Peptides against a protein of PDB entry 3ZN8. Designs and how they scored, part 59

Target 1, 125 residues: chain A of PDB entry 3ZN8
Amino acid sequence: LEEYDKIQKKMEDVMEGKGKLTLRDVYAQIIALRKMGPLSKVLQHIPGLGIMLPTPSEDQLKIGEEKIRRWLAALNSMTYKELENPNIIDKSRMRRIAEGSGLEVEEVRELLEWYNNMNRLLKMV

## One batch from the design tools (peptide; made by RFdiffusion4, then SolubleMPNN)

Design b2_p18_5_s2
Fold by OpenDDE base, seed 1:
Structure b2_p18_5_s2 (fold): chain B 125 residues (1-125), chain A 18 residues (1-18)
Amino acid sequence: as target 1 above (125 residues)
Amino acid sequence: SDERRRALLTLLYELLRS
């Protein structure tokens, strides 16, 4: 719980332009959320979310859960330097990460793209 | 705040779902 709050504060700081979200932060956030259980349970613990957004279907939850699992594998295959500064991850590093995690290079690219989009969107909130 | 947390998690939700 304390860890979760600390991570949330970090993300809030990023939203306010006081910092930068890293993949280390993403990793920590995912781990913290996983302690709450599957994605379905995580979403259920968000007050008001069910009112603001449509309830995801069972299939959507499964897809999301699988994506999280695969991304965790990728993150576990990254060096600390890469986690702290994802911008250094070039094609060679992506291939290494993919091979180390048992993923396709395209899946690693998808994670990085998601990360960049997340940073962009957080600054818009 | 709860509002900020919901916003962050909402963004995560939207980016993860397909």
Scores: peptide ipSAE 0.138, ipTM 0.670, DockQ to the pose 0.333
Fold by OpenDDE base, seed 3:
Structure b2_p18_5_s2 (fold): chain B 125 residues (1-125), chain A 18 residues (1-18)
Amino acid sequence: as target 1 above (125 residues)
Amino acid sequence: SDERRRALLTLLYELLRS
């Protein structure tokens, strides 16, 4: 929970135009979430979520859990430099990461796209 | 704040769901 709070604080800072969310932060967040248990249990620890969002189906939770595992594999295959500055990840790096993690290049691209979208959304909120 | 935390988690949830 301590690491999770740290990452949330960083995300809040980014929302305020301070700092930058990196894949290292994403990695730390995922690890923190995993310590709380499966995604279903994590969601149960969020007060008011059931009011704000529809309850995810069991299938959706499984898909989400698998996606997280795959993203962790990709993140584990990245260098520190890439984690800190994902913008340097070009086609060659993506291919290396994909091969090292046993993922398709498209899956790595999806992670990076998600990361970029997250940063954009945080700046808009 | 709790509100900000919920907002951030909501964003994460939506991104993971899509």
Scores: peptide ipSAE 0.130, ipTM 0.659, DockQ to the pose 0.318
Fold by OpenDDE base, seed 2:
Structure b2_p18_5_s2 (fold): chain B 125 residues (1-125), chain A 18 residues (1-18)
Amino acid sequence: as target 1 above (125 residues)
Amino acid sequence: SDERRRALLTLLYELLRS
């Protein structure tokens, strides 16, 4: 997964305080991971993860898969400018993205919150 | 490194699970 390796390197740079993770980076990584198969299969490729984290149930995996599909729809409805700088996404843009992706505004907000949390956590590692 | 990769994927997993 060449694309995955590139994104991983960028994420490592962010962890070292050398860069900023964008939604475009997130989008690329999700696509790369999806090429590995369903979420359950992806998790199987992570050595030791099952020891460190609780094993999700089949229902939880289904929910996770659905969330990924929804977030991809939202990301596909964003402009390049929004993907590169999610901070510009205001209420109007959020509503447009939701309408374009067939999602609720709250779902788009959840994605943005997840993104912010991701950046915060990466800097803490 | 593999350790960093696991850490990043772990964070992604935890955020998706929430």
Scores: peptide ipSAE 0.134, ipTM 0.666, DockQ to the pose 0.344
Fold by OpenDDE base, seed 5:
Structure b2_p18_5_s2 (fold): chain B 125 residues (1-125), chain A 18 residues (1-18)
Amino acid sequence: as target 1 above (125 residues)
Amino acid sequence: SDERRRALLTLLYELLRS
């Protein structure tokens, strides 16, 4: 809960044009959410989400859980410098991260693309 | 605010789902 609030403030600062969201921030946020349990349980703790988002099917929840597990493996295989400054991650680093996490390079690339999209969206909100 | 919290979580959810 305490860590969750810290990360939320960080994201809010980014939305205000202050600071930068890093993969470390994302990592911590995912961990904080995971403490609430599986995705289905997490979604139940978000007031008003049901009216904002479509209810995912059981299969979609399973896919989401697997994706989170795989991304966490990738994040665990990154160095501190990479987590704080993801733009330094080149093809060589992506390959290392993929090998260390048991993922395909394309999966690591997908995570980085997601991160970049998140930053862009936060600046728009 | 609660509204911003929901917005941030929504963004996270949507990106994970897509």
Scores: peptide ipSAE 0.133, ipTM 0.664, DockQ to the pose 0.341

Design b2_p18_5_s3
Fold by OpenDDE base, seed 3:
Structure b2_p18_5_s3 (fold): chain B 125 residues (1-125), chain A 18 residues (1-18)
Amino acid sequence: as target 1 above (125 residues)
Amino acid sequence: EEERRRALLLLIAELLRS
């Protein structure tokens, strides 16, 4: 319980621009979003999305849900140290994560690139 | 604060849906 409280506080700090986004934070955020329901319902709760993004088709939503599932599998296969500092994930770690999650190495690489891009963008806001 | 929150959510949504 104490650990969960710490994670929650950190997430709040990150959201307020007081902390660095980690994969642990991303994982927690994805879980929180999924509790809201399917991806379609989640998207409806994001203010401004309808203005900035086109409404996804049913097929796109299915693809998105599958991607979320895959990424969660990858995140569940990472160590705490990797989640906290994804920069330590080398080729060997990527292969291990891929094998543990049933993903291709390229999919794990995609997740990491996604994370890096997101972190860069967040620093601009 | 609200702008940052919105940006984060939009980034997650955009990158996860495709």
Scores: peptide ipSAE 0.112, ipTM 0.658, DockQ to the pose 0.459
Fold by OpenDDE base, seed 5:
Structure b2_p18_5_s3 (fold): chain B 125 residues (1-125), chain A 18 residues (1-18)
Amino acid sequence: as target 1 above (125 residues)
Amino acid sequence: EEERRRALLLLIAELLRS
């Protein structure tokens, strides 16, 4: 419970523009969204979606759900230090995370690239 | 603040689907 509160505070700081986004923040946000149900239901609760994103097909939703599950497995295999500072994840750590999560190394690399792209986009907001 | 929050949620949703 105490750990949850700390993570939530950090996430709030990031959303208010007072902090840097980490994988821990992303992890917490994904978990919070998943509590609302499947991806289709989650999307319905995001303000502005109706005008910003097209309605996904059923197949697209299934693909998205699978990606979320696989990335959560990768995140669960990371240390707190790696979640807080993903830049320390080298090839050795990436392989360990992949093996621990049952993913290919390329899938872990894709997650990290996604995170870097997210940070670049957030700098514009 | 609210605009940044909305942007973050939209970015996460969009990148997860792509």
Scores: peptide ipSAE 0.122, ipTM 0.661, DockQ to the pose 0.425
Fold by OpenDDE base, seed 1:
Structure b2_p18_5_s3 (fold): chain B 125 residues (1-125), chain A 18 residues (1-18)
Amino acid sequence: as target 1 above (125 residues)
Amino acid sequence: EEERRRALLLLIAELLRS
């Protein structure tokens, strides 16, 4: 939990003055990061991560990698309007996205909650 | 843009901890 707080603090520092991100922005950045290789390689490029957090286990990396793949599937199933304004995604849209991506609705909701948490973090700055 | 990427990386790291 303490480590989690450290991550959040670092995120706040980095995000300060950057403005609101859309899912389109998130998608673009994820794609760019995926070019760096597996999640393990991506994490190596996070400044100070080794100081703030223990190195994730192989199992944790596999789980994370799978989650990223699933989220990308969800993002690929969203309309441009939804990517730009995720707040318009209601239950009907979530179900459509889930069906189109082969995910459970709860997984789509998790992505949206993650996005909302990110924006809440931004407004705290 | 690079800073936004760093932010996303941190978010991903956070995700791994959840």
Scores: peptide ipSAE 0.128, ipTM 0.672, DockQ to the pose 0.373; fails the geometry check
Fold by OpenDDE base, seed 4:
Structure b2_p18_5_s3 (fold): chain B 125 residues (1-125), chain A 18 residues (1-18)
Amino acid sequence: as target 1 above (125 residues)
Amino acid sequence: EEERRRALLLLIAELLRS
């Protein structure tokens, strides 16, 4: 859990405007969470979840697990430069990532859009 | 801890989005 705590500290720093969130950070976070076990078990370790999010159904948990697998596939298909600077990912890179990961381009776009939205939100904190 | 929780929740919220 030491590695997980380090990653969480990084996330806190990012949320406080002390750092920049990259896809490398996202990747590390997902890996750390996966070490806790399946998504259902991971959620048990998140304080305040019941206040901020409704309790997910079993089907939602399965969907979440699939999303994790898909995002990991996409992230594993990215270059180091892309993970550090996702803004360089153009249409050609997205297509390559999608083909390499066995995903649709739209799924890769969704991940990048989420990342961009996260960064916009972080700037408002 | 609050910031950590927020970061995790934002990630999980997206993962659970259907």
Scores: peptide ipSAE 0.113, ipTM 0.658, DockQ to the pose 0.326

Design b2_p18_5_s4
Fold by OpenDDE base, seed 3:
Structure b2_p18_5_s4 (fold): chain B 125 residues (1-125), chain A 18 residues (1-18)
Amino acid sequence: as target 1 above (125 residues)
Amino acid sequence: EEERRRALLELLFELLRS
């Protein structure tokens, strides 16, 4: 419970532009979004998002829900050190995470690549 | 702050729906 509160505080700091994005922040954000319900419901509560993103089809939402489950599995298979500093995740760690989460190595690689790209983009905002 | 929050969520959802 204490660790959860710390992660929540960090997420708030990052959202306010006071920190860098980590996978812990990503995890916290996904959990927060999941508490709001299905993706379709979540999208309705985000101001301006409907303007920037086209409304996804029902099939796309279904694919998105599955991807969320996969990402959560991967994140749950990571250590706190890996979540805090994803740059330490090498091929060996990536394979372990994939095996522990029931994912393909390529899926874990995709998550990490997305994180790196997202972190770079957030620094511009 | 709101713009940053929106940007983060947009990037996240773009990933999730891909």
Scores: peptide ipSAE 0.131, ipTM 0.667, DockQ to the pose 0.477; fails the geometry check
Fold by OpenDDE base, seed 5:
Structure b2_p18_5_s4 (fold): chain B 125 residues (1-125), chain A 18 residues (1-18)
Amino acid sequence: as target 1 above (125 residues)
Amino acid sequence: EEERRRALLELLFELLRS
C-alpha cells in the first residue's frame, strides 16, 4: 500500500511536469493495479474512468488482459537501466528482451512505441 | 492532483486497449 502511494505520487509529479515517466514507473503501476484482479475489476476501481472511456466488451477485456500479460513479460526481461532509460534499447537489446519474454520483436517494439506515445501525450497536457 | 492521476490512468488504459 505504501509502495502504491509512492507510485501514484510519482505519476502525479510526472503529470505536473516535475518528473519523467519511465518504464519502471509504468511497470510498478501495472503491478499495483494487477493486485486488484483482472482488467475488468481494475477498471471498476478507477473513479471517473468510465466517463472518458467507453465500456469495453468482454472480448476487448480479454484482449487487453493478454496484452498486459505479454507486456509484463517484456518488462520483466528488461534490465534496470533499460527500464529507467528505455531510449537505450536498440535492436540488439530489443531482440534479447523478445527472446527472454517469448515475444516477437515487433511486440517489444510496440511496447516501446506505446511508451513514446505516452510521453508525447503527457508533454501536451 | 487527483484529477491529474485519473487523467494519467485514463491515458494508460486507453493506449493499452488500442
Scores: peptide ipSAE 0.138, ipTM 0.672, DockQ to the pose 0.362
Fold by OpenDDE base, seed 1:
Structure b2_p18_5_s4 (fold): chain B 125 residues (1-125), chain A 18 residues (1-18)
Amino acid sequence: as target 1 above (125 residues)
Amino acid sequence: EEERRRALLELLFELLRS
């Protein structure tokens, strides 16, 4: 519950425009979520889940867990500067991150795209 | 506000699984 509250607090700060979501924030929140257990367990702590979106299936949760594992590897290969300012990640940095994490460059690109999409969505809610 | 937070979390999970 405490970890969930921390996540909620950060989300509130972002929604209120008190802070920008960075990859460092994402990293920290993913770690916090992992402490709560797998995604299935995390979802149990979210009241009213599924009101706006259908509850993820077991298969969808497995896919999500795999993405989290791979993205954590990528995040672990990033520098502090990159985590705070993902926009500085160019092709060279992206390749380094991919090699360091054992991922394909496209997977790192996918993470960055997800991050950008998240920021865009935050402006809509 | 609570509903907005839940919606945001749902969006996060949606993005994670796709």
Scores: peptide ipSAE 0.132, ipTM 0.663, DockQ to the pose 0.304
Fold by OpenDDE base, seed 2:
Order: C-alpha cells, then sequence, then structure tokens
Structure b2_p18_5_s4 (fold): chain B 125 residues (1-125), chain A 18 residues (1-18)
C-alpha cells in the first residue's frame, strides 16, 4: 500500500505540471509496483480499476507479468540520457537496446509507443 | 486531477494486458 501511494504522488506531480514524465520515472514506478507482488495483487489495491477494466484471467495475468519483465529488461539496457529523454532513441539506439535486453526491436518500439501515448494522454486530460 | 490519474493507470494496465 505504501508503494502504491508513492506511485500516486509521483503521477499526481507529473499530471499537475510539477514534473516531466520520463522513462526514468516509468522505471521507478514499475519497480514500486513490482514490490507489491504479482499483477493480481496489485490490481486488487487500485480503487475503481475493476470497474473500468475487465477482470483479467489467470493466463492474461501471466502474459502481463512477462511483458513487465521484458520492459524492465529494455529499461535496464538504456542509457541515462535515453531514460531522461526518450526522444533521442533512434533506430540505431533501439536496435542496441533490443540486443542488450534480448528483445525484438518491435518490443522496444512498443514500450516507446506506450510512453508517447502517455504523453499524449497528459495533454488531453 | 483524479480523472487524469485514473486515465493514466487505465492506459498502463490495458497495454500491459495486451
Amino acid sequence: as target 1 above (125 residues)
Amino acid sequence: EEERRRALLELLFELLRS
């Protein structure tokens, strides 16, 4: 619960314009979520989420856990400059990150696309 | 503000589940 509160505070600061959302922030948030345990346990602690999202099956949770593991591997393979400013990640950097993390380039692209979508959402809401 | 927080979390979990 304490880890969840930390995540909320950080997200609130970003959403209020008190900070910029970087991949370093994303990394810290994912680590905090992982400290809460598996996805099933995390989901149980988020008020209102069960109303907005369909309850995932056990298989879906397993897939989600694997995705988190893979994204963490990608983040661990990024430089500090890339984490702070993902916009500098070109095709060459993306390939390096993929190779260093044992992922496909498309998986790294998916993470970056997620980050871009988050930035767009911050502007819309 | 609460809606923004909820939207961000929703996007995160939706993408992680897919």
Scores: peptide ipSAE 0.134, ipTM 0.674, DockQ to the pose 0.401

Design b2_p18_6_s1 (from b2_p18_6, 14 letters changed)
Fold by OpenDDE base, seed 5:
Structure b2_p18_6_s1 (fold): chain B 125 residues (1-125), chain A 18 residues (1-18)
Amino acid sequence: as target 1 above (125 residues)
Amino acid sequence: DEERQRALLLLLDSLLRK
């Protein structure tokens, strides 16, 4: 809990930057989403989403919320250096993160792959 | 900053819908 609070204090500084997307940015955004409540409520606050994406079913929302919770566990098990520079996460670090978060290594890998894909897309923004 | 945040939210939501 103490480490979680420390990470949150740094979130605003990271989000103010227009540079490369980091996992700190991802962390901050997930926290912001959770503070808004269930995903159904979050969707109502995203401008233009209704015309861009189909309305999810209740089951899809539950699956999404569970995935977010699992990814938060992984992020909370990372060091500040790893959150800032995810490219340093090798197989050894990935295993440590998985063990610390109670996740499978494949789940941590999925998060990192998603991050890399997101970062490529956001370079245009 | 706002545009960046919106883009991240949209991409995150898109992932969660798959």
Scores: peptide ipSAE 0.145, ipTM 0.667, DockQ to the pose 0.506
Fold by OpenDDE base, seed 2:
Structure b2_p18_6_s1 (fold): chain B 125 residues (1-125), chain A 18 residues (1-18)
Amino acid sequence: as target 1 above (125 residues)
Amino acid sequence: DEERQRALLLLLDSLLRK
């Protein structure tokens, strides 16, 4: 628990405001959102979002909440170097992360794929 | 910055809606 708080603070301190998105940035942002409460409450803090996107069902929110929790477990199992440069995560590292977090390797792969896609979209923001 | 944070939130939201 104490380690989690230390990691959280570290991620917030090293968050990048511009340029390439890292998994440190992702981690810090997720933690910040989690402090706001359940996903349903978080979405309410984004004005205009409900106009742009359909409101998810309660079941979808629960599934999403679980997904985020699982991704946090994976992120907590990564090294600093991996969080800074996820491209170094090979099959061996991915397996280690999965085992350390109690997740399937495919779930870790899904996180990395999502990160890569998101980083491409955010690089100009 | 705030804009980057908002963009990240929007992308997270879009993920949840899949």
Scores: peptide ipSAE 0.146, ipTM 0.674, DockQ to the pose 0.473; fails the geometry check
Fold by OpenDDE base, seed 4:
Structure b2_p18_6_s1 (fold): chain B 125 residues (1-125), chain A 18 residues (1-18)
Amino acid sequence: as target 1 above (125 residues)
Amino acid sequence: DEERQRALLLLLDSLLRK
Protein backbone atom coordinates (compact mmCIF):
# COMPACT_ATOMS: atom_id res chain seq x y z
CA LEU B 1 0.00 0.00 0.00
CA GLU B 2 2.91 2.32 0.62
CA GLU B 3 4.07 1.86 -2.94
CA TYR B 4 0.56 2.54 -4.15
CA ASP B 5 0.40 5.75 -2.16
CA LYS B 6 3.63 6.95 -3.72
CA ILE B 7 2.30 6.27 -7.18
CA GLN B 8 -0.95 8.04 -6.36
CA LYS B 9 0.97 11.07 -5.19
CA LYS B 10 2.90 11.10 -8.44
CA MET B 11 -0.34 10.91 -10.38
CA GLU B 12 -1.75 13.79 -8.37
CA ASP B 13 1.33 15.87 -9.12
CA VAL B 14 0.88 15.17 -12.82
CA MET B 15 -2.80 16.05 -12.62
CA GLU B 16 -1.90 19.34 -10.97
CA GLY B 17 0.41 20.19 -13.85
CA LYS B 18 3.62 19.46 -11.97
CA GLY B 19 4.53 16.80 -14.50
CA LYS B 20 3.58 15.06 -17.73
CA LEU B 21 1.51 11.90 -17.74
CA THR B 22 3.38 9.17 -19.60
CA LEU B 23 2.60 5.55 -20.34
CA ARG B 24 5.19 4.70 -17.73
CA ASP B 25 3.02 6.47 -15.18
CA VAL B 26 -0.05 4.65 -16.45
CA TYR B 27 1.79 1.33 -16.32
CA ALA B 28 2.92 1.93 -12.75
CA GLN B 29 -0.61 2.87 -11.73
CA ILE B 30 -2.08 -0.28 -13.26
CA ILE B 31 0.52 -2.47 -11.56
CA ALA B 32 -0.16 -0.83 -8.22
CA LEU B 33 -3.89 -1.33 -8.60
CA ARG B 34 -3.40 -4.97 -9.62
CA LYS B 35 -1.68 -5.63 -6.31
CA MET B 36 -5.03 -4.99 -4.65
CA GLY B 37 -6.40 -8.11 -6.31
CA PRO B 38 -8.76 -8.82 -9.18
CA LEU B 39 -10.52 -6.06 -11.08
CA SER B 40 -13.57 -6.27 -8.84
CA LYS B 41 -11.49 -5.31 -5.82
CA VAL B 42 -9.56 -2.70 -7.76
CA LEU B 43 -12.73 -0.90 -8.78
CA GLN B 44 -13.79 -0.63 -5.15
CA HIS B 45 -10.79 1.61 -4.56
CA ILE B 46 -11.48 4.00 -7.42
CA PRO B 47 -12.93 7.23 -5.99
CA GLY B 48 -16.16 8.44 -7.52
CA LEU B 49 -16.65 5.39 -9.68
CA GLY B 50 -19.81 4.30 -7.90
CA ILE B 51 -21.32 7.70 -8.49
CA MET B 52 -20.29 8.18 -12.11
CA LEU B 53 -20.77 4.66 -13.45
CA PRO B 54 -23.17 1.85 -12.74
CA THR B 55 -21.90 -1.22 -10.95
CA PRO B 56 -20.37 -3.49 -13.57
CA SER B 57 -21.76 -6.96 -14.14
CA GLU B 58 -19.67 -10.05 -13.65
CA ASP B 59 -19.27 -10.33 -17.41
CA GLN B 60 -18.09 -6.73 -17.62
CA LEU B 61 -15.51 -7.43 -14.93
CA LYS B 62 -14.21 -10.41 -16.88
CA ILE B 63 -13.94 -8.32 -20.02
CA GLY B 64 -12.13 -5.61 -18.10
CA GLU B 65 -9.74 -8.10 -16.55
CA GLU B 66 -8.84 -9.42 -19.99
CA LYS B 67 -8.38 -5.87 -21.28
CA ILE B 68 -5.95 -5.15 -18.44
CA ARG B 69 -3.92 -8.23 -19.33
CA ARG B 70 -3.81 -7.21 -22.98
CA TRP B 71 -2.78 -3.65 -22.18
CA LEU B 72 -0.05 -4.87 -19.84
CA ALA B 73 1.24 -7.10 -22.62
CA ALA B 74 1.39 -4.11 -24.95
CA LEU B 75 3.10 -1.92 -22.36
CA ASN B 76 5.63 -4.66 -21.60
CA SER B 77 6.46 -4.77 -25.30
CA MET B 78 7.28 -1.06 -25.47
CA THR B 79 10.75 0.39 -25.08
CA TYR B 80 11.60 2.73 -22.25
CA LYS B 81 11.71 5.63 -24.70
CA GLU B 82 8.26 4.79 -26.01
CA LEU B 83 6.79 4.59 -22.51
CA GLU B 84 8.28 7.96 -21.61
CA ASN B 85 7.37 9.61 -24.90
CA PRO B 86 4.50 7.75 -26.57
CA ASN B 87 4.20 10.31 -29.36
CA ILE B 88 7.26 8.74 -31.04
CA ILE B 89 5.30 5.56 -31.68
CA ASP B 90 4.72 5.41 -35.42
CA LYS B 91 3.17 2.69 -37.58
CA SER B 92 6.35 0.63 -37.57
CA ARG B 93 6.63 0.77 -33.78
CA MET B 94 2.95 -0.07 -33.36
CA ARG B 95 3.37 -3.14 -35.55
CA ARG B 96 6.41 -4.27 -33.56
CA ILE B 97 4.59 -3.78 -30.27
CA ALA B 98 1.57 -5.68 -31.56
CA GLU B 99 3.70 -8.58 -32.79
CA GLY B 100 5.68 -8.70 -29.56
CA SER B 101 2.57 -8.70 -27.40
CA GLY B 102 0.46 -11.02 -29.54
CA LEU B 103 -2.12 -8.27 -30.11
CA GLU B 104 -3.69 -6.72 -33.16
CA VAL B 105 -2.27 -3.40 -34.31
CA GLU B 106 -5.72 -1.92 -33.76
CA GLU B 107 -5.52 -2.79 -30.06
CA VAL B 108 -2.22 -0.95 -29.73
CA ARG B 109 -3.69 1.99 -31.62
CA GLU B 110 -6.64 1.98 -29.24
CA LEU B 111 -4.31 2.23 -26.24
CA LEU B 112 -2.47 5.16 -27.78
CA GLU B 113 -5.69 6.90 -28.73
CA TRP B 114 -6.92 6.50 -25.17
CA TYR B 115 -3.68 7.97 -23.88
CA ASN B 116 -4.01 10.96 -26.18
CA ASN B 117 -7.61 11.48 -25.10
CA MET B 118 -6.54 11.42 -21.47
CA ASN B 119 -3.94 14.10 -22.12
CA ARG B 120 -6.57 16.23 -23.83
CA LEU B 121 -8.86 15.80 -20.84
CA LEU B 122 -6.10 16.81 -18.44
CA LYS B 123 -5.83 20.12 -20.26
CA MET B 124 -9.56 20.72 -19.96
CA VAL B 125 -10.15 19.81 -16.33
CA ASP A 1 -7.10 17.75 -7.64
CA GLU A 2 -9.72 15.18 -6.76
CA GLU A 3 -11.85 15.94 -9.81
CA ARG A 4 -8.97 15.46 -12.22
CA GLN A 5 -7.98 12.21 -10.55
CA ARG A 6 -11.53 10.91 -10.76
CA ALA A 7 -11.71 11.82 -14.44
CA LEU A 8 -8.50 9.92 -15.17
CA LEU A 9 -9.63 6.85 -13.27
CA LEU A 10 -13.04 7.03 -14.91
CA LEU A 11 -11.46 7.02 -18.35
CA LEU A 12 -9.32 4.05 -17.39
CA ASP A 13 -12.33 2.18 -16.09
CA SER A 14 -14.48 3.03 -19.09
CA LEU A 15 -11.88 1.67 -21.46
CA LEU A 16 -11.33 -1.47 -19.42
CA ARG A 17 -15.03 -2.25 -19.68
CA LYS A 18 -14.94 -2.25 -23.48
Scores: peptide ipSAE 0.154, ipTM 0.681, DockQ to the pose 0.438
Fold by OpenDDE base, seed 3:
Structure b2_p18_6_s1 (fold): chain B 125 residues (1-125), chain A 18 residues (1-18)
Amino acid sequence: as target 1 above (125 residues)
Amino acid sequence: DEERQRALLLLLDSLLRK
């Protein structure tokens, strides 16, 4: 527990406001989101969201909350080096992360794929 | 930084809606 708190604090301190997105940044952002409350409340704080995206159903919100929880578990099971440079995560590392987080390997792969896509998009901002 | 943060949140939300 203490280790997780230290890691969290460190990740917040070293978060990059610009440049390449890392899983460290993703982790910090998710933690910040959770501090804001449930997903429904978080969405209310995003200007322009209502214009760009339809209001999620209650079921979608529940699914979203669960997915966030799962991703946090995966991220918590990664080493600092993996968080900083996800490209080093091979099949062996993915399996370890999956086992440590209670997820399927495919779920970990999905997270990594999402990260790559998000990183590409955020480079435009 | 604020704009980037907003974009990240928006992208995360878009993922959760899939």
Scores: peptide ipSAE 0.147, ipTM 0.674, DockQ to the pose 0.489

Design b2_p18_6_s2 (from b2_p18_6, 12 letters changed)
Fold by OpenDDE base, seed 1:
Structure b2_p18_6_s2 (fold): chain B 125 residues (1-125), chain A 18 residues (1-18)
Amino acid sequence: as target 1 above (125 residues)
Amino acid sequence: DEERRRALLLLLNELLSK
C-alpha cells in the first residue's frame, strides 16, 4: 500500500536515534495516546496527517480502536520481564498471555510480529 | 505532543498494514 509506505517513511524519521524499542515503550505510548481520547480525536490533533494520509473511514477507526483495546489487554497480561524482553515469549507464554487477556493466540502473535517489524525498521535507520 | 505523535505513527503502521 502506498499509504503504508508513506507512514513507514515518517516512522523512520521519528524513530531515528531512538535506540531499542521494548513493549514497555509501546505500552507507555499507547497510554499517552489514550489520554487524548478515542482514536478519531487523536487523529484530529496530528498536524499534517491529512496531507500525508487519507482520512480513515469510520470502519477503519473502529477496527483501530478495537485493536488498541486488544493490545492493551495483551500488554496488561505480560510480566515485566516479557515487556522488557519480548523475545523470551515462546508458545507457552503466548498461550498464557492470550488466555489471560481473553484473546486468541494468533492475536498475541500479531502484536509480537508487529513489534519485531518495528525493531527491524529501527535497525534500518 | 511529540510523544503522542510518535505513538500514533506506531499504531497507524498497524492500521495500514492490514
Scores: peptide ipSAE 0.175, ipTM 0.721, DockQ to the pose 0.256; fails the geometry check
Fold by OpenDDE base, seed 2:
Structure b2_p18_6_s2 (fold): chain B 125 residues (1-125), chain A 18 residues (1-18)
Amino acid sequence: as target 1 above (125 residues)
Amino acid sequence: DEERRRALLLLLNELLSK
């Protein structure tokens, strides 16, 4: 799909992996995960994770795959400034991103909430 | 930072596998 190629090209422009977690880092990591194949295959490549986490059902994997696709669409619709500092994303920006990606505003909000939660967790590591 | 990247990967997979 053409969208995947666009996302990969954008990753090359914004990837860093230093300092505080940004949506650029999230973007790059999701692309890296997708290169390893379906979510089920990705999980199998991480030794020990299968011991710590219950094996997801086929339905859960399908839901996860769809979530990844939707989040990539949202990330592809963000500007560089938004990816670098997601805190600037207000209601107007969120609506624009939703419209550009063909998603509901609530789905974009969910991504941002997930990012905030993950950023807090990574500060402890 | 490779360690941070690894942590992000693990957390991402954990959240999506629920």
Scores: peptide ipSAE 0.150, ipTM 0.697, DockQ to the pose 0.447
Fold by OpenDDE base, seed 5:
Structure b2_p18_6_s2 (fold): chain B 125 residues (1-125), chain A 18 residues (1-18)
Amino acid sequence: as target 1 above (125 residues)
Amino acid sequence: DEERRRALLLLLNELLSK
């Protein structure tokens, strides 16, 4: 719970423009969520979800669960420097991460694109 | 607490969107 609160505080700071979201932050958040169990169980613990997030189908939950597993594999293959500053990840690093995680390079690129989009969204809030 | 919840929801929404 204490670790979870620290992660949430970081997210709050980012939303207030007091910090920058890194892949380390994303990684930590995903790990914290995974401790609560599968996505279906996680969603049950979020107050106000029915208003803020549409209810996913069982198939959507399965897709999301698989995506989390694959992205965690990619994140586990990154260096601390890459997690703190994803902008340094060039084509060579991306290929290394893909090979180390058993993913296609395109999947690693998708993760990085997702991160950039998430960071932009948080800055607008 | 509300801001924390919003941040978490944004993350989850993005994970489940595409």
Scores: peptide ipSAE 0.158, ipTM 0.697, DockQ to the pose 0.345; fails the geometry check
Fold by OpenDDE base, seed 3:
Structure b2_p18_6_s2 (fold): chain B 125 residues (1-125), chain A 18 residues (1-18)
Amino acid sequence: as target 1 above (125 residues)
Amino acid sequence: DEERRRALLLLLNELLSK
């Protein structure tokens, strides 16, 4: 919880003055991250991160990488309209996205819930 | 560098939310 709060504060600072977050933006960010290599390598390139977060275990890194892969699959299965305005994604669309990405509907719902929470947070800045 | 940092913060938020 403490680490979560620290990341939240940092995110608010970085995203201050930014417009509305869309899933298109999320996709772009994930791609930018992946260009740096595996999650472990990315973490090593961020000075001061070790002060805020404990060093993740190998298992935690694997879980993180798998999550990234799954989110990319989901995002690649969305239409442009859905990426730009995720609020239009209803139960039928979620099912389609899940089937197209090889994910469970609950995983797609989790992504959307995360997005909504993130967007609400950014609107407060 | 800044773009990479933003990407990380977004993803770390997800990882730490649970």
Scores: peptide ipSAE 0.151, ipTM 0.687, DockQ to the pose 0.255

